# Peptides against a protein of PDB entry 6B4E, part 109

Target 1, 295 residues: chain A of PDB entry 6B4E
Amino acid sequence: TNFDKISKMFWHYKDKIAQIKQDIVLPIKKADVNVRNLLSRHKRKINPKFGQLTNSNQQLFKIQNELTQLINDTKGDSLAYHWILNFIAKAVVHQAETEVRVKPESALPLGKLTLYLLVQFPELQELFMARLVKKCPFVIGFTCEIDTEKGRQNMGWKRNNENKWEDNTSYDERMGGILSLFAIITRLQLPQEFITTTSHPFPIALSWHILARICNTPLNLITNTHFVILGSWWDAAAVQFLQAYGNQASKLLILIGEELTSRMAEKKYVGAARLRILLEAWQNNNMESFPEMSP

## One batch from the design tools (peptide; made by RFdiffusion4, then SolubleMPNN)

Design b2_p19_6_s4 (from b2_p19_6, 10 letters changed)
Fold by OpenDDE base, seed 4:
Order: C-alpha cells, then sequence, then structure tokens
Structure b2_p19_6_s4 (fold): chain B 295 residues (1-295), chain A 19 residues (1-19)
C-alpha cells in the first residue's frame, strides 16, 4: 500500500470540495433570479426522491427517470447543471448517513440509483467522490490520527452547535452507513444499457483497496470505527467480492476477520467482535447478502 | 508474523489481479 498516494488522493478531494464551493455553490448565489428559482424548484423535487426508494426495481426505475428529466432540465446552463449534481451528491451521502445507517439493506436501492446517475451524468463522479471522501475517508482507505481537532475533522467527525464532537457511536454508525453505500456501488453491475459502452466508475477493485489499505494501516491508528466499517462492507459486498476474486478474496477476508481482529483483541472493540461473528458465519457456510430487490 | 507475510502476499497478488 502506497500511503503517499492515498494521502495525495485524500487532499485532492479536500481541495475539490473547496473548489466546488468557490466555483459552483457561491456563484449560484449571485446568479440571476430565474436560475436560482429554477434550482430551488428542482431541489425541492429532487430531495424527496431518495427517501421514496423501496426494495422495488419498478420504483427505482421511476425515480431514475424522474431524476434524469430534472437533471436534464438544467443542462442548458453549465453552472446550474453542476450545482444540481453537487446537490445530488450531497443528498445521496446524507441519505447514507441517515437511512442506510439504521437500515443497511437500503443501501442496495440507493446504490443502484446512484450508480445509474454516475454513469448517466459522468460529471457527478468527481463531485460524489469528493463528498464521500470528505464525509468518510475510509472509502479510499485513508486514516490519520484523531488526537487533534484537525485530525478528527479530516476523518469526518462532526461537531454540534455547541462545538461538541459527536459521540463515538454516532460517528461509527454514520461511517458504516456511508461505507455500506460505497461498498454496494462497487459490487453492482452496470445497468444493462451501459454495459457495452461504459466502464464501471467505481468497480469492485475499490473494495479490494479499502480492505488492503486498512490491513496495511499502522495498528496504532486502528480504531473501533475501522472494524465497524469493515463489518458494514462485509454485509454489503462480501458475497460478491468472493465471487469476483475467489481464493484471493478469501485470503483477504480471513486477514481482516481473523488476523486483524486478533491483533487488536486487547482493545475489545465491539466492531471487531461483530466482524469475528461474520467471519465465523462464513466459515460455517452461512454468509448472507442483502435481499435482492423485487421487480 | 503470519499476518505480515499474508499481507505481503496479498499485496503482490492484488497487483497481478488489478493489472
Amino acid sequence: as target 1 above (295 residues)
Amino acid sequence: SSYDELLEELEKEKEELLK
């Protein structure tokens, strides 16, 4: 694992967030009233769509079509187009932080929708990845110390209105939700209409990177959160990961489930205990995946 | 350690798989 490359990638996306604010968000505030009104209306129409997802492909396709139309309505103005995509990127991540956090299986319809949008609107890819890395740097296997305020901020910790850090459980759950979404995206096949014309923007190889990079992370930086997000990833993608890489996948799953948990046993992390349970379930030929969506 | 050895092996294997 090249940690220098990971760090560079992390800061690239941090810079991208700053750029988005300067080049997209702030300029729209000064745009003409017609553009602002258009975007306000579209925002109101788009925002509830993510919460309307169910375990139904029919409902998914409906929402995909509706969002596609709404986004296409903005293409005549490049700034408006990028603004609405940035809004969508933020909304998707927010949905992961809230709904997926409490209902991990909801990552599947959300992931399918997101993957569709990422392919349909390629400009969304950088916007979405920047938001993901900002909120959950684990998606690229980045870890830094959290002994400083800046370190915590870099790792996606939030402060409330009283400038108090969120509790560990809340942070762990949010990271798990976001990672679940990303894991799902990496293991999904492209929609049928794109398979022959487009490469997967976030392929299963990125799941490999997450696991390998965490395994290579200095042990003094490993926290309960690492095990929580590994567990979230496991639920979301382990079955498909094994299908993709076979014996090599098995080795990596054993590495995180057995070896990494064993090395950190003295910490008695709850997340590690859960990951051990997942490993044992797999060893007993009882690995489960999220239920498939209905027609 | 067995962990470190396995990790090194997996890194090599990953490079081959991701070519």
Scores: peptide ipSAE 0.023, ipTM 0.651, DockQ to the pose 0.847; fails the geometry check
Fold by OpenDDE base, seed 1:
Structure b2_p19_6_s4 (fold): chain B 295 residues (1-295), chain A 19 residues (1-19)
Amino acid sequence: as target 1 above (295 residues)
Amino acid sequence: SSYDELLEELEKEKEELLK
């Protein structure tokens, strides 16, 4: 693991967020009133659609088509197009923070929708990844110390209106929700219409990177959150990960489930305990995946 | 291949974790 490379990637996306604000968000506030009105209407139509997802492929396809049409309506203006994609990127991550955190299996329909949009609208990829890294650096296996305010901020900790940090449980759950979504995306197959013409934008190899990078992270930087997000990843993608990499995947799962948890046993992290339970379930041939969506 | 690189990474990570 090259941590310098990971750090550079992290800061690249931090810079991208700043760029998005300067080049997309702020300019729209000063744009023509007709453009602003269009985007306001589209925003109101788009935002509730993520909450309308169910465990139904039929509903998914309906939402995909509706969003595709709404996004295409903005293509005549490049700035408007990028603004609406950035809005979608933010909305998807927000849905992961609110819905997926309490119902992890909801990551599946959300992930399918997101993957479709990422392929259909390639410009969404950088916008989405930047938002993911900002909110949950674990998606690229980045970790820094959280003993400083800047460190906490870099790791996606939020402050409330009174400038108080969120509680540990809230942070863990949010990170778990976001990571669940990303994990699902990495293990999904491309939609049938794209499988022969497009490469997967966030393939299963990125899951490998997450696990490997966490395993190689200095132990003094490992927190309960690391185990929580590993557990979230496990629920979301472990079965498909094993299918993809076979025996090598097994080695890595044992590494995180047994070796890493053992190394950190002194801390008695609740997330680590849960990960041990997942490992044991797998060892007893009881590994589970999210249920497939209905037709 | 990308897969071979991942395998090498896995072995490296195992070695580091076992230290």
Scores: peptide ipSAE 0.095, ipTM 0.790, DockQ to the pose 0.128; fails the geometry check
Fold by OpenDDE base, seed 3:
Structure b2_p19_6_s4 (fold): chain B 295 residues (1-295), chain A 19 residues (1-19)
Amino acid sequence: as target 1 above (295 residues)
Amino acid sequence: SSYDELLEELEKEKEELLK
């Protein structure tokens, strides 16, 4: 693992976030009143759609179509189009932080919707990845120290209005939720209409990167959160990961589930204990995946 | 360590898988 490369990638997306603010968000505030009104209306219509997802593919398709129309309405103005996509990127990640964190299986419909949008609107890909990395740098296997304020900020820690850091449980849950969504996206097949014409924007190989990069992370930087997000990833994608990479996948799962947890045993991380349980379940031929969505 | 050796092996395997 080349950590310099990972760091460069991390800062690339940090720069992208700054760019988005300067080139998309701020300029819209000065845009024509008609454009601003359009975007305000669309924002209000789009935002609730993510919460309307269920375990139904039929409902998913309905929402996909509705969002597609709403987004297409903005294509006449490039700035408006990019603004609405950036809004969607933020909204999806927010949904992961709030809903997926408490109901991990909800990552499946959300992931399907997101993947559809990523393919349907390619400009969303960079916006979405930037938002993911900002909120949860674990998605690219980035880790830094959290002994400093800047370090915590880089790792996605939030402060409240009183400048107090969020509690560890909240942080772990948010990271787990976001990582669950990303993991799901990496293991999903493209929608039928795109499967033969488009490459997967965030393929299963990115899951490999997450696991391998965490394994290569200096042990002094490994925290409970690392094990929490590994557990979240496991629930979301382990079955499909094994299907994709076979024996090599097994080796990596053993590495994170057995070797990494063993090396960190003295820390008695709760996340590590859970990961051990997941490993044991797999060893007993009881690895589970999220249930498939209904028609 | 055995862990480090295994990690190195997996990194090599990863490169092959990602080609």
Scores: peptide ipSAE 0.024, ipTM 0.668, DockQ to the pose 0.770
Fold by OpenDDE base, seed 5:
Structure b2_p19_6_s4 (fold): chain B 295 residues (1-295), chain A 19 residues (1-19)
Amino acid sequence: as target 1 above (295 residues)
Amino acid sequence: SSYDELLEELEKEKEELLK
């Protein structure tokens, strides 16, 4: 693992967030009143769509079509188009932080919707990754110390209005929710209409990177959160990961489930204990995945 | 195999997979 490369990638996306604010978000405030009104209306229509997702493919397709139309309405103005995509990127990540956090299986319909939009609107890809890395650096396998304020900020910790850091449990759950979504996206197949015309924007190889980079992370930087997000990833993608890489995947699952947890046993992390349970279930031929969506 | 040995093997395998 090249940690310098990972660090450069991390800061690239941090810079991208700043750029988005300067080049997209702030300029819209000075845009024509008609453009602002259009975006306001579209925002109001788009926001509830993510909460309308169910375990139904029919409902998913309906929402996909509605969002596609709403986004296409903005293509006449490049700034408006990028603004609405950035809004969607933020909304998707927010949904992961709130709903997926408490109901991990909801990552499946959300992931399918997101993957569709990422392929349909390629400009969404960089906007989405920037938001993901800002909120959950684990998606690219980035880890830094959290003993400093800057370190915590870099790792996506939030402060409340009183400048108090969020609770550890809250942070763990948010990170787990975001990573569940990303894991699902990496293991999903492209929709049938795109499979022959485009490559997967965030393929299963990115899951490999997450796991391998965490395994290579200095042990003094490994926290309970690392094990929590590994568990979230496991629930979301382990079955498909094994299907994709076979014996090589098996080695990596053993490495995180057995070796990494063993090395950190003295810390008695709750997340590590859960990961061991998942490993044992797999060893007993009882590895589970999220149920497929209904027609 | 030790943890470190497994890591080295996985890194080699990963590089091959990404080619």
Scores: peptide ipSAE 0.020, ipTM 0.620, DockQ to the pose 0.774

Design b2_p19_7_s1 (from b2_p19_7, 8 letters changed)
Fold by OpenDDE base, seed 1:
Structure b2_p19_7_s1 (fold): chain B 295 residues (1-295), chain A 19 residues (1-19)
Amino acid sequence: as target 1 above (295 residues)
Amino acid sequence: SHMEQEREQQLEELEKKYS
C-alpha cells in the first residue's frame, strides 16, 4: 500500500472542498435573483426526496425521475447546475449520517439512487467523492492520528456549538453510516440503461482498496472506528465482494476479521468484537446481506 | 489484468504483514 498516494488523494479532495466553496457556493449568493429563487425552490423540492426512499424499486424510479427533471431544469446555467449537484452530494452524505446510521439497510435504496445520479450527471462524481472523503476519510482508506485537533478534524470528527468533540459512539455510527452507503455503491450494478455505454464510477475495486489499506495501516493508528466501519462494510458488501473476487476476497476477509482483530485484541474494541461475530457467521456458512428491494 | 496484478501484490503485502 502506497500511503503517500492515499495522502495525496485525501488532500486533493480537501482542496476540492475549498474550491467548491470558492467557485460554486459563494458565487451563487451573488447570482441573479431569478437563479437564486430557482435554486431555492429546487432545494426545497429535492431535500425531502432522499427521505422518501423505501425498499420499493417503484418508489426509487419515481424519485429518480423527479430528481432528474429538477436537475435538468438547472442546466441552462452552469453555476446553477453545479450548485444543485453539490447540494445533492451534501444531502446524500447527510442522509447517510442520519438515516443509514440508524438503519443500515436503507443504504441500498439510497445507494441505488446515488449511483443513478452519478452516472446520469457525471459532474456529481467529483463533488460527491470530495464530500465523502471530507466526512469519512475511511472511504479511501485514509487514516491519521486523532490525538491532535487537526488530526480529529481530518478524520471527520465534529465539534458542537460549545466546541466539544462528538462522543465516540456518535462518531462511530456516523462513519459507519457513510461507509455503508459507499460500500453499497461499489457493489451495485449499473442500471440497465447504462451498462453498455458507461463504466461504473465507483466500482467494487474501491472496496478492495478500503480493506487492503486498513489492513496495512499502522496498528497504532487503528481505532474502534476502523472495526465499526469494517463491520458496516461487511453488512453492506461482503457477499458481493466474495462473488467478485472469490478466493482473493476470502483471504482479505480473513485478514480483517481474524488477523486484524486478533492483533488488536488487547484493546477490547466493541467494533472488533462485532466484526469477529460477522467472521464467525461467515465461517458457519451464514453470511447475510441486505434484502433485495421489492418491485 | 492490471487489476488482478494489483490485487495479487496487495494480498502478498498483507500476507507478509500477518505471517
Scores: peptide ipSAE 0.037, ipTM 0.710, DockQ to the pose 0.688
Fold by OpenDDE base, seed 2:
Structure b2_p19_7_s1 (fold): chain B 295 residues (1-295), chain A 19 residues (1-19)
Amino acid sequence: as target 1 above (295 residues)
Amino acid sequence: SHMEQEREQQLEELEKKYS
């Protein structure tokens, strides 16, 4: 694991967020009133769609079609188009922070929708990844110290209106929700209409990066959150990960489930205890995945 | 193994894509 490269990637996306603000968000505020009105209407129509997802493929396809039409309506103005995509990127991550954190299996329909949009609208890919890294650096296996204000900010910690940091449980759950979504995306097959013509934008190899980079992270930087997000990843993608990489996947799962938890046993992290349970379930041939969606 | 080398190469390419 080259941590210098990971750091460079992290800061690349931090710069991308600043660029998005400068080149997309701020210019729209000065755009023609008709464009601003169009975007306001589209925003109001798009925002509720993510909450309308169910475990139904029919409902998923309906929402995909509706969003596709709404996004296509903005293509006449490049700035408007990119603004809508950036809005969608933010909305998807927000849905992971709120819905997936309390119902992890909801990551499956959300992930399917997101993957469809990422392929249908390639310009969404960098916008979405930048938002993911900003909110949850774990998606690229980045970790830094959280003993400083800047360190906590870099790791996605929030402050309330009283300038107090969010509680540990809230942070852990948010990170778990976001990582669940990303994990699902990495393990999903492309939609049938794209599978022969397009490469997967966020393939299962990115899950490998997450696990490997966490395993190589200095132990003094490992927190309960690391184990929480590993558990979230496990529920979301472990079955498919094993299918993809076989024995190599098995070795990596043992490294996170057995070796890493053992090395951190003195800390008595709740997340580590859960990950150990997941490992034991797998060893007993009882590894579970999220239920498949209904027709 | 050849498979391991391909995987490492894919990982490097992916890192370059996002760096």
Scores: peptide ipSAE 0.023, ipTM 0.654, DockQ to the pose 0.066
Fold by OpenDDE base, seed 5:
Structure b2_p19_7_s1 (fold): chain B 295 residues (1-295), chain A 19 residues (1-19)
Amino acid sequence: as target 1 above (295 residues)
Amino acid sequence: SHMEQEREQQLEELEKKYS
């Protein structure tokens, strides 16, 4: 694993976030009043839709159609279009931080919605990835030390209004929620209407990168969070990952589930213990996946 | 260790293959 290359990718997206603020978010504040009013109305309509998802495909398709119409209404103004997509990117990640965090299986409908939007509106892809990397660098296998304030910031740690860091449990759960969403997206098939005309924007290979890069991360940088997000990934994508890569997938799952947990055993990480349980379940032919959505 | 280096190289090759 070339960590210099990963670092360059990380900082690329950090720069992208700054660029988005400068070129999209701030300029809208000075835009025509009609554009601002349009976006305000659309924001209010869009925001609750992510929380309206259920395990129903009917509900999913309804929301897909509604969002498509709302986004298309902005295409007459490029700045407005990019602004609404950036808002959606932020809203999706926020949903992962809140809902998926406490109900991991909710990643499936959210992931399906997100994948649809990513294909339907390709300009969303870069905006979404930038937001993901900002909030959860684990999605590209980036890790740095968290012994400094800057290190914690880079790894997506939040501070409250009193400049206090969030607690470890909150951080772990947020990272797990975001990673669950990303993992789901990587293992989903494209919607039928796109499968013959479009390549998957975030394919299963990106899951391979996450696992491989974590396996190659210096042990002194491995934390409980790494095991938490690996467990989240496992629940979300391990079955499909094995289907995609066969024996090579098995080798990598053994590396994270057996080898990495064993090497870090002295730390007694709770996340590592859970990952070990997942490995053992697999070895006993009891690997589980999220239930399929209803019609 | 030698084994760790071999593992790392193997993972890198696999990553390239499936990227």
Scores: peptide ipSAE 0.041, ipTM 0.732, DockQ to the pose 0.076
Fold by OpenDDE base, seed 3:
Structure b2_p19_7_s1 (fold): chain B 295 residues (1-295), chain A 19 residues (1-19)
Amino acid sequence: as target 1 above (295 residues)
Amino acid sequence: SHMEQEREQQLEELEKKYS
């Protein structure tokens, strides 16, 4: 694992976030009133749709169509178009932080919707990835120390207005929620209408990168959060990951589930204990996946 | 350790293969 490359990617997306603010978010505040009104209306229509997802494919398709129409309405103005996509990127990640963290299986419909939008609107890809990396650097296998304020900030820790860090449980759950969504996206097949015309924007190989990079992370940087997000990833994508890479996938699952947990046993991480349970379930031929969505 | 280095190398090779 080339950690210099990972670091470069991390900072690339940090720069992208700054660029988005300067080139998209701030300029729109100075746009003409018609554009601002359009975006305000669209924002209000778009925002609730992510919470309207269910385990129904019918409902998913409805929301896909509605969002497609709303986004297309902005294409006449490049700035407006990029603004609405950035809004969607933020909204999707927010949904992962709030809903998926408490109901991991909700990542499936959200992931399907997100993947559809990523393919339908390619400009969303960099906006979405930048937001993901900012909020959850684990999505690219980036890890740094969290014994400094800057380190915690880089790893997506939040502070309140009193400069108090969020509690460990809240951070772990948020990271797990975001990672669940990303894991789902990586293991989903492209919709049938796109499979012959485009490549998967965030393929299963990115799940490989996450696991491999965590396995190669210096042990002194491994925290409970690493095990929590690995468990979240496992629930979301382990079955499909095994299908994709076979024996090589098995080796990597054993590395994270057995070896990494064993090497960190002295820490008695709750996340590690959960991951061991998942490993044991797999060893007993009882690996579970999220249920498929209804028609 | 030697084993750790070997494992790291293997993971790197696999990452390159599936990237």
Scores: peptide ipSAE 0.096, ipTM 0.766, DockQ to the pose 0.075; fails the geometry check

Design b2_p19_8_s1 (from b2_p19_8, 10 letters changed)
Fold by OpenDDE base, seed 4:
Structure b2_p19_8_s1 (fold): chain B 295 residues (1-295), chain A 19 residues (1-19)
Amino acid sequence: as target 1 above (295 residues)
Amino acid sequence: SAAALQKQMEEELEQLESL
């Protein structure tokens, strides 16, 4: 693992967030009133759709079509188009922080929708990844110290209105929700209409990088959150990861589930205990995946 | 290529096994 490369990638996306604010978000506030009104109407129509997802493919396809139309309506103005995509990137991550956090299996319909949009609108890819890395740097296997305020901010910790840090449980659950969504995206196949013409924007190899980079992280930087997000990843993607990489996947699952948990045993992390239970379930041929969506 | 990615993954795994 090249940690310098990971750090450069992390800071690239931090800079991208600043650029998005300067080049997309701020300029639209000064745009023509008709453009602002259009975007306000579209935002109001788009925002509830992520919460309207169910375990139904029919409902998914309906929402995909509705969102596609709404996004296409903005393509006549490049700034409006990029603004609506940035809004979608933020809304998807917010849905992961709220709904997927409490119902991990909801990552499947959300991930399918997101993957469709990422392929249909390629400009969403950079906007979405920048938002993910800002909110949950674990998606690229980045870790830093959290002993400083800057370190906590870099790792996606939030402060409330009273300038108090969020509690550890809230942070762990948010990180787990975001990572569940990303893990699902990496293990999904492209929709049939794209599979022969387009490469997967966030393939299963990115799950490999997450696991490997965490395993190579200095042990003094490993926290309960690392094990929580590994458990969230496991529920979301372990079955498909094993299908993709076979014996090599098995070795890496043993490294995270057995070796990494054993090295950190003195810390008695609750997340590590859960990950060990997941490993034991797999060893007993009881590995579970999220249920497939209904027609 | 798929082969180049596989090689990179194997190298990354070997580094993990050496820890």
Scores: peptide ipSAE 0.032, ipTM 0.699, DockQ to the pose 0.686
Fold by OpenDDE base, seed 5:
Structure b2_p19_8_s1 (fold): chain B 295 residues (1-295), chain A 19 residues (1-19)
Amino acid sequence: as target 1 above (295 residues)
Amino acid sequence: SAAALQKQMEEELEQLESL
């Protein structure tokens, strides 16, 4: 693992967030009143759609079509189009921080919707990835020290209204929710209409990179959060990961589930204990996956 | 290419096995 390359990638996306603010978010405030009114109406229609997802494919397709129409209405103005895509990127990540956090299986319909939008609107890909890396650097296997304010900010820690850091449990659960969404996206097949014409924008290989980079992370930087997000990844993608890479996947699952947990045993991390239970379930041929969505 | 990705994955796995 080349950690210098990962660090460069992290900072690239941090810079992209600053650029998005300067080139998209701030300029729209000075845009024509008709454009601002259009975007305000679209924002109000789009925002509730993510919470309307269920385990139904029929409901998913309805929401996909509604969002596609709303986004297409903005294509005539490049600034408006990029603004609405950036809003969607933020809304999807926010849904992962809230809904997926408490109901991990909700990552499946959200991931299907997101993957569809990423393929249908390619300009969403960089906007979404920048938002993911800002909120959850674990999606690219980035880790830094959190003993400094800057380190905590880089790792996506939030401050409350009293300017205090969020509690460890809240941070762990938010990171788990975001990573569950990303893991689902990496293991989903492209929609049937795109399989022959488009490459997967965030393929299963990105899950490999997450696991490998965490295993190679200096042990002094490994926290309970690393094990929590590995457990979230496992629930979301382990079955499909084994199907994709076979014996090589098995080796990597043993490395995270047995070896990494054993090396950190003295810390008694709750996330590590859960990951070991998931490993044991797999060894007993009881590996679970999220249920398929209804028609 | 698929071959280049496979090689990278193998190299990353070898590094993990050496730990």
Scores: peptide ipSAE 0.032, ipTM 0.701, DockQ to the pose 0.708
Fold by OpenDDE base, seed 3:
Structure b2_p19_8_s1 (fold): chain B 295 residues (1-295), chain A 19 residues (1-19)
Amino acid sequence: as target 1 above (295 residues)
Amino acid sequence: SAAALQKQMEEELEQLESL
């Protein structure tokens, strides 16, 4: 693992977030009143749609079509278009932080919707990835120390209005929710209409990178959160990961489930105990995946 | 390419096994 490359990528996306604020978010506040009114109306229509997802493909397709129309309405103004895509990127990640954290299986319809939008609107890809890395650096296998304020901020920790850090459980659950969504996206097939014309923007290889980079992370930087997000990844993608990479996938699952948990056993991490249970379930031929969506 | 990815995966795995 080249840690310098990972750090460079992390800072690239941090810089991209600053750029988005400067070049997209702030300029719209000074834009024409008609543009601001359009975007305000679209924001109000778009925001609830992510929470309207169910286990129904019919409902998914309805929402996909509605969002496609609403986004297309902004294409006449490049700044408005990029603003609405950045809003969508933020809204999707927020849905992962709030709903997926408490209902992991909701990552499947959300991931299908997100993947569709990422392919249909390629400019969303960089905006979405930048938001993901800001909120959950684990999506690129980045880890730093959390003993400093800056380290915690870099790892996506939040503070409340009293400047108090969020509790460990809240952080772990948020990271798990975001990573579940990303894991789902990496293991989904492209919609049939795109398979022959477009490459997958976030392929299953990115799941390999997450796992391998975590395994290569210095043990002094490994926390309960690493095991929590590995467990969230496992529920979301382990079955499809095994299908994609076969024996090599099995070796990597054993490395995270057995070797990494054993090396950290003295810490008695709850996330590590859960990951061990998932490993044992797999070894007993009881590996589960999220149920497929209804027609 | 798939072959390049496979080689990278093997190299990453060998590094993990050597730790």
Scores: peptide ipSAE 0.031, ipTM 0.698, DockQ to the pose 0.615
Fold by OpenDDE base, seed 2:
Structure b2_p19_8_s1 (fold): chain B 295 residues (1-295), chain A 19 residues (1-19)
Amino acid sequence: as target 1 above (295 residues)
Amino acid sequence: SAAALQKQMEEELEQLESL
């Protein structure tokens, strides 16, 4: 693992967030009133769609079509188009932070919708990845110290209105929710209409990088959150990861489930205990996956 | 290429096994 490369990627996306603010968000505030009114109307129509997802493919396809139309209506103005995509990127990550954290299986319909939009609107890819890395650096296997305020901010910790850090449980659950969504996206097949024309924007290899980079992370930087997000990843993608990489996948699952948990045993992390249970379930031929969506 | 990615993944795994 090249940590300098990972750090450069992290800062690239941090800079991209600043660029998005300067080049997309701020210019729209100065745009024509008609453009601002259009975007306000579209925002109000788009935002509830993510919460309308169910375990139904029929409902998914309906929402995909509705969102596609709403996004296409903005293509006549490049700034408006990029603004609406940035809004969608923020809304999807927010849905992972709120809904997926409490209902992990909701990552599947959300991930399918997101993957469709990422392929249909390629400009969403950079906007979405920048938002993911800002909110959950674990999606690229980045870790830094959290003993400083800047370190906590870099790792996606939030402060409340009283300038108090969020509690550890809230942080762990948010990170788990975001990582579950990303893990699902990496293990999904492209929709049939895109398989022959487009490469997968966030392939299963990105799951390999998450696991490998965490295993290579200095042990003094490993926290309960690392084990929580590994458990969230496991529930979301372990079955498909094993299908993709076979014996190599098995070795990496043993490294995270047995070796990494054993090295950190003195910390008594609750997330590590859960990950060990997931390993034991797999060893007993009882590895579970999220249920497939209903037609 | 798929072959180059596979080689990189194998090298990353070998590094992990040496830890």
Scores: peptide ipSAE 0.031, ipTM 0.698, DockQ to the pose 0.671

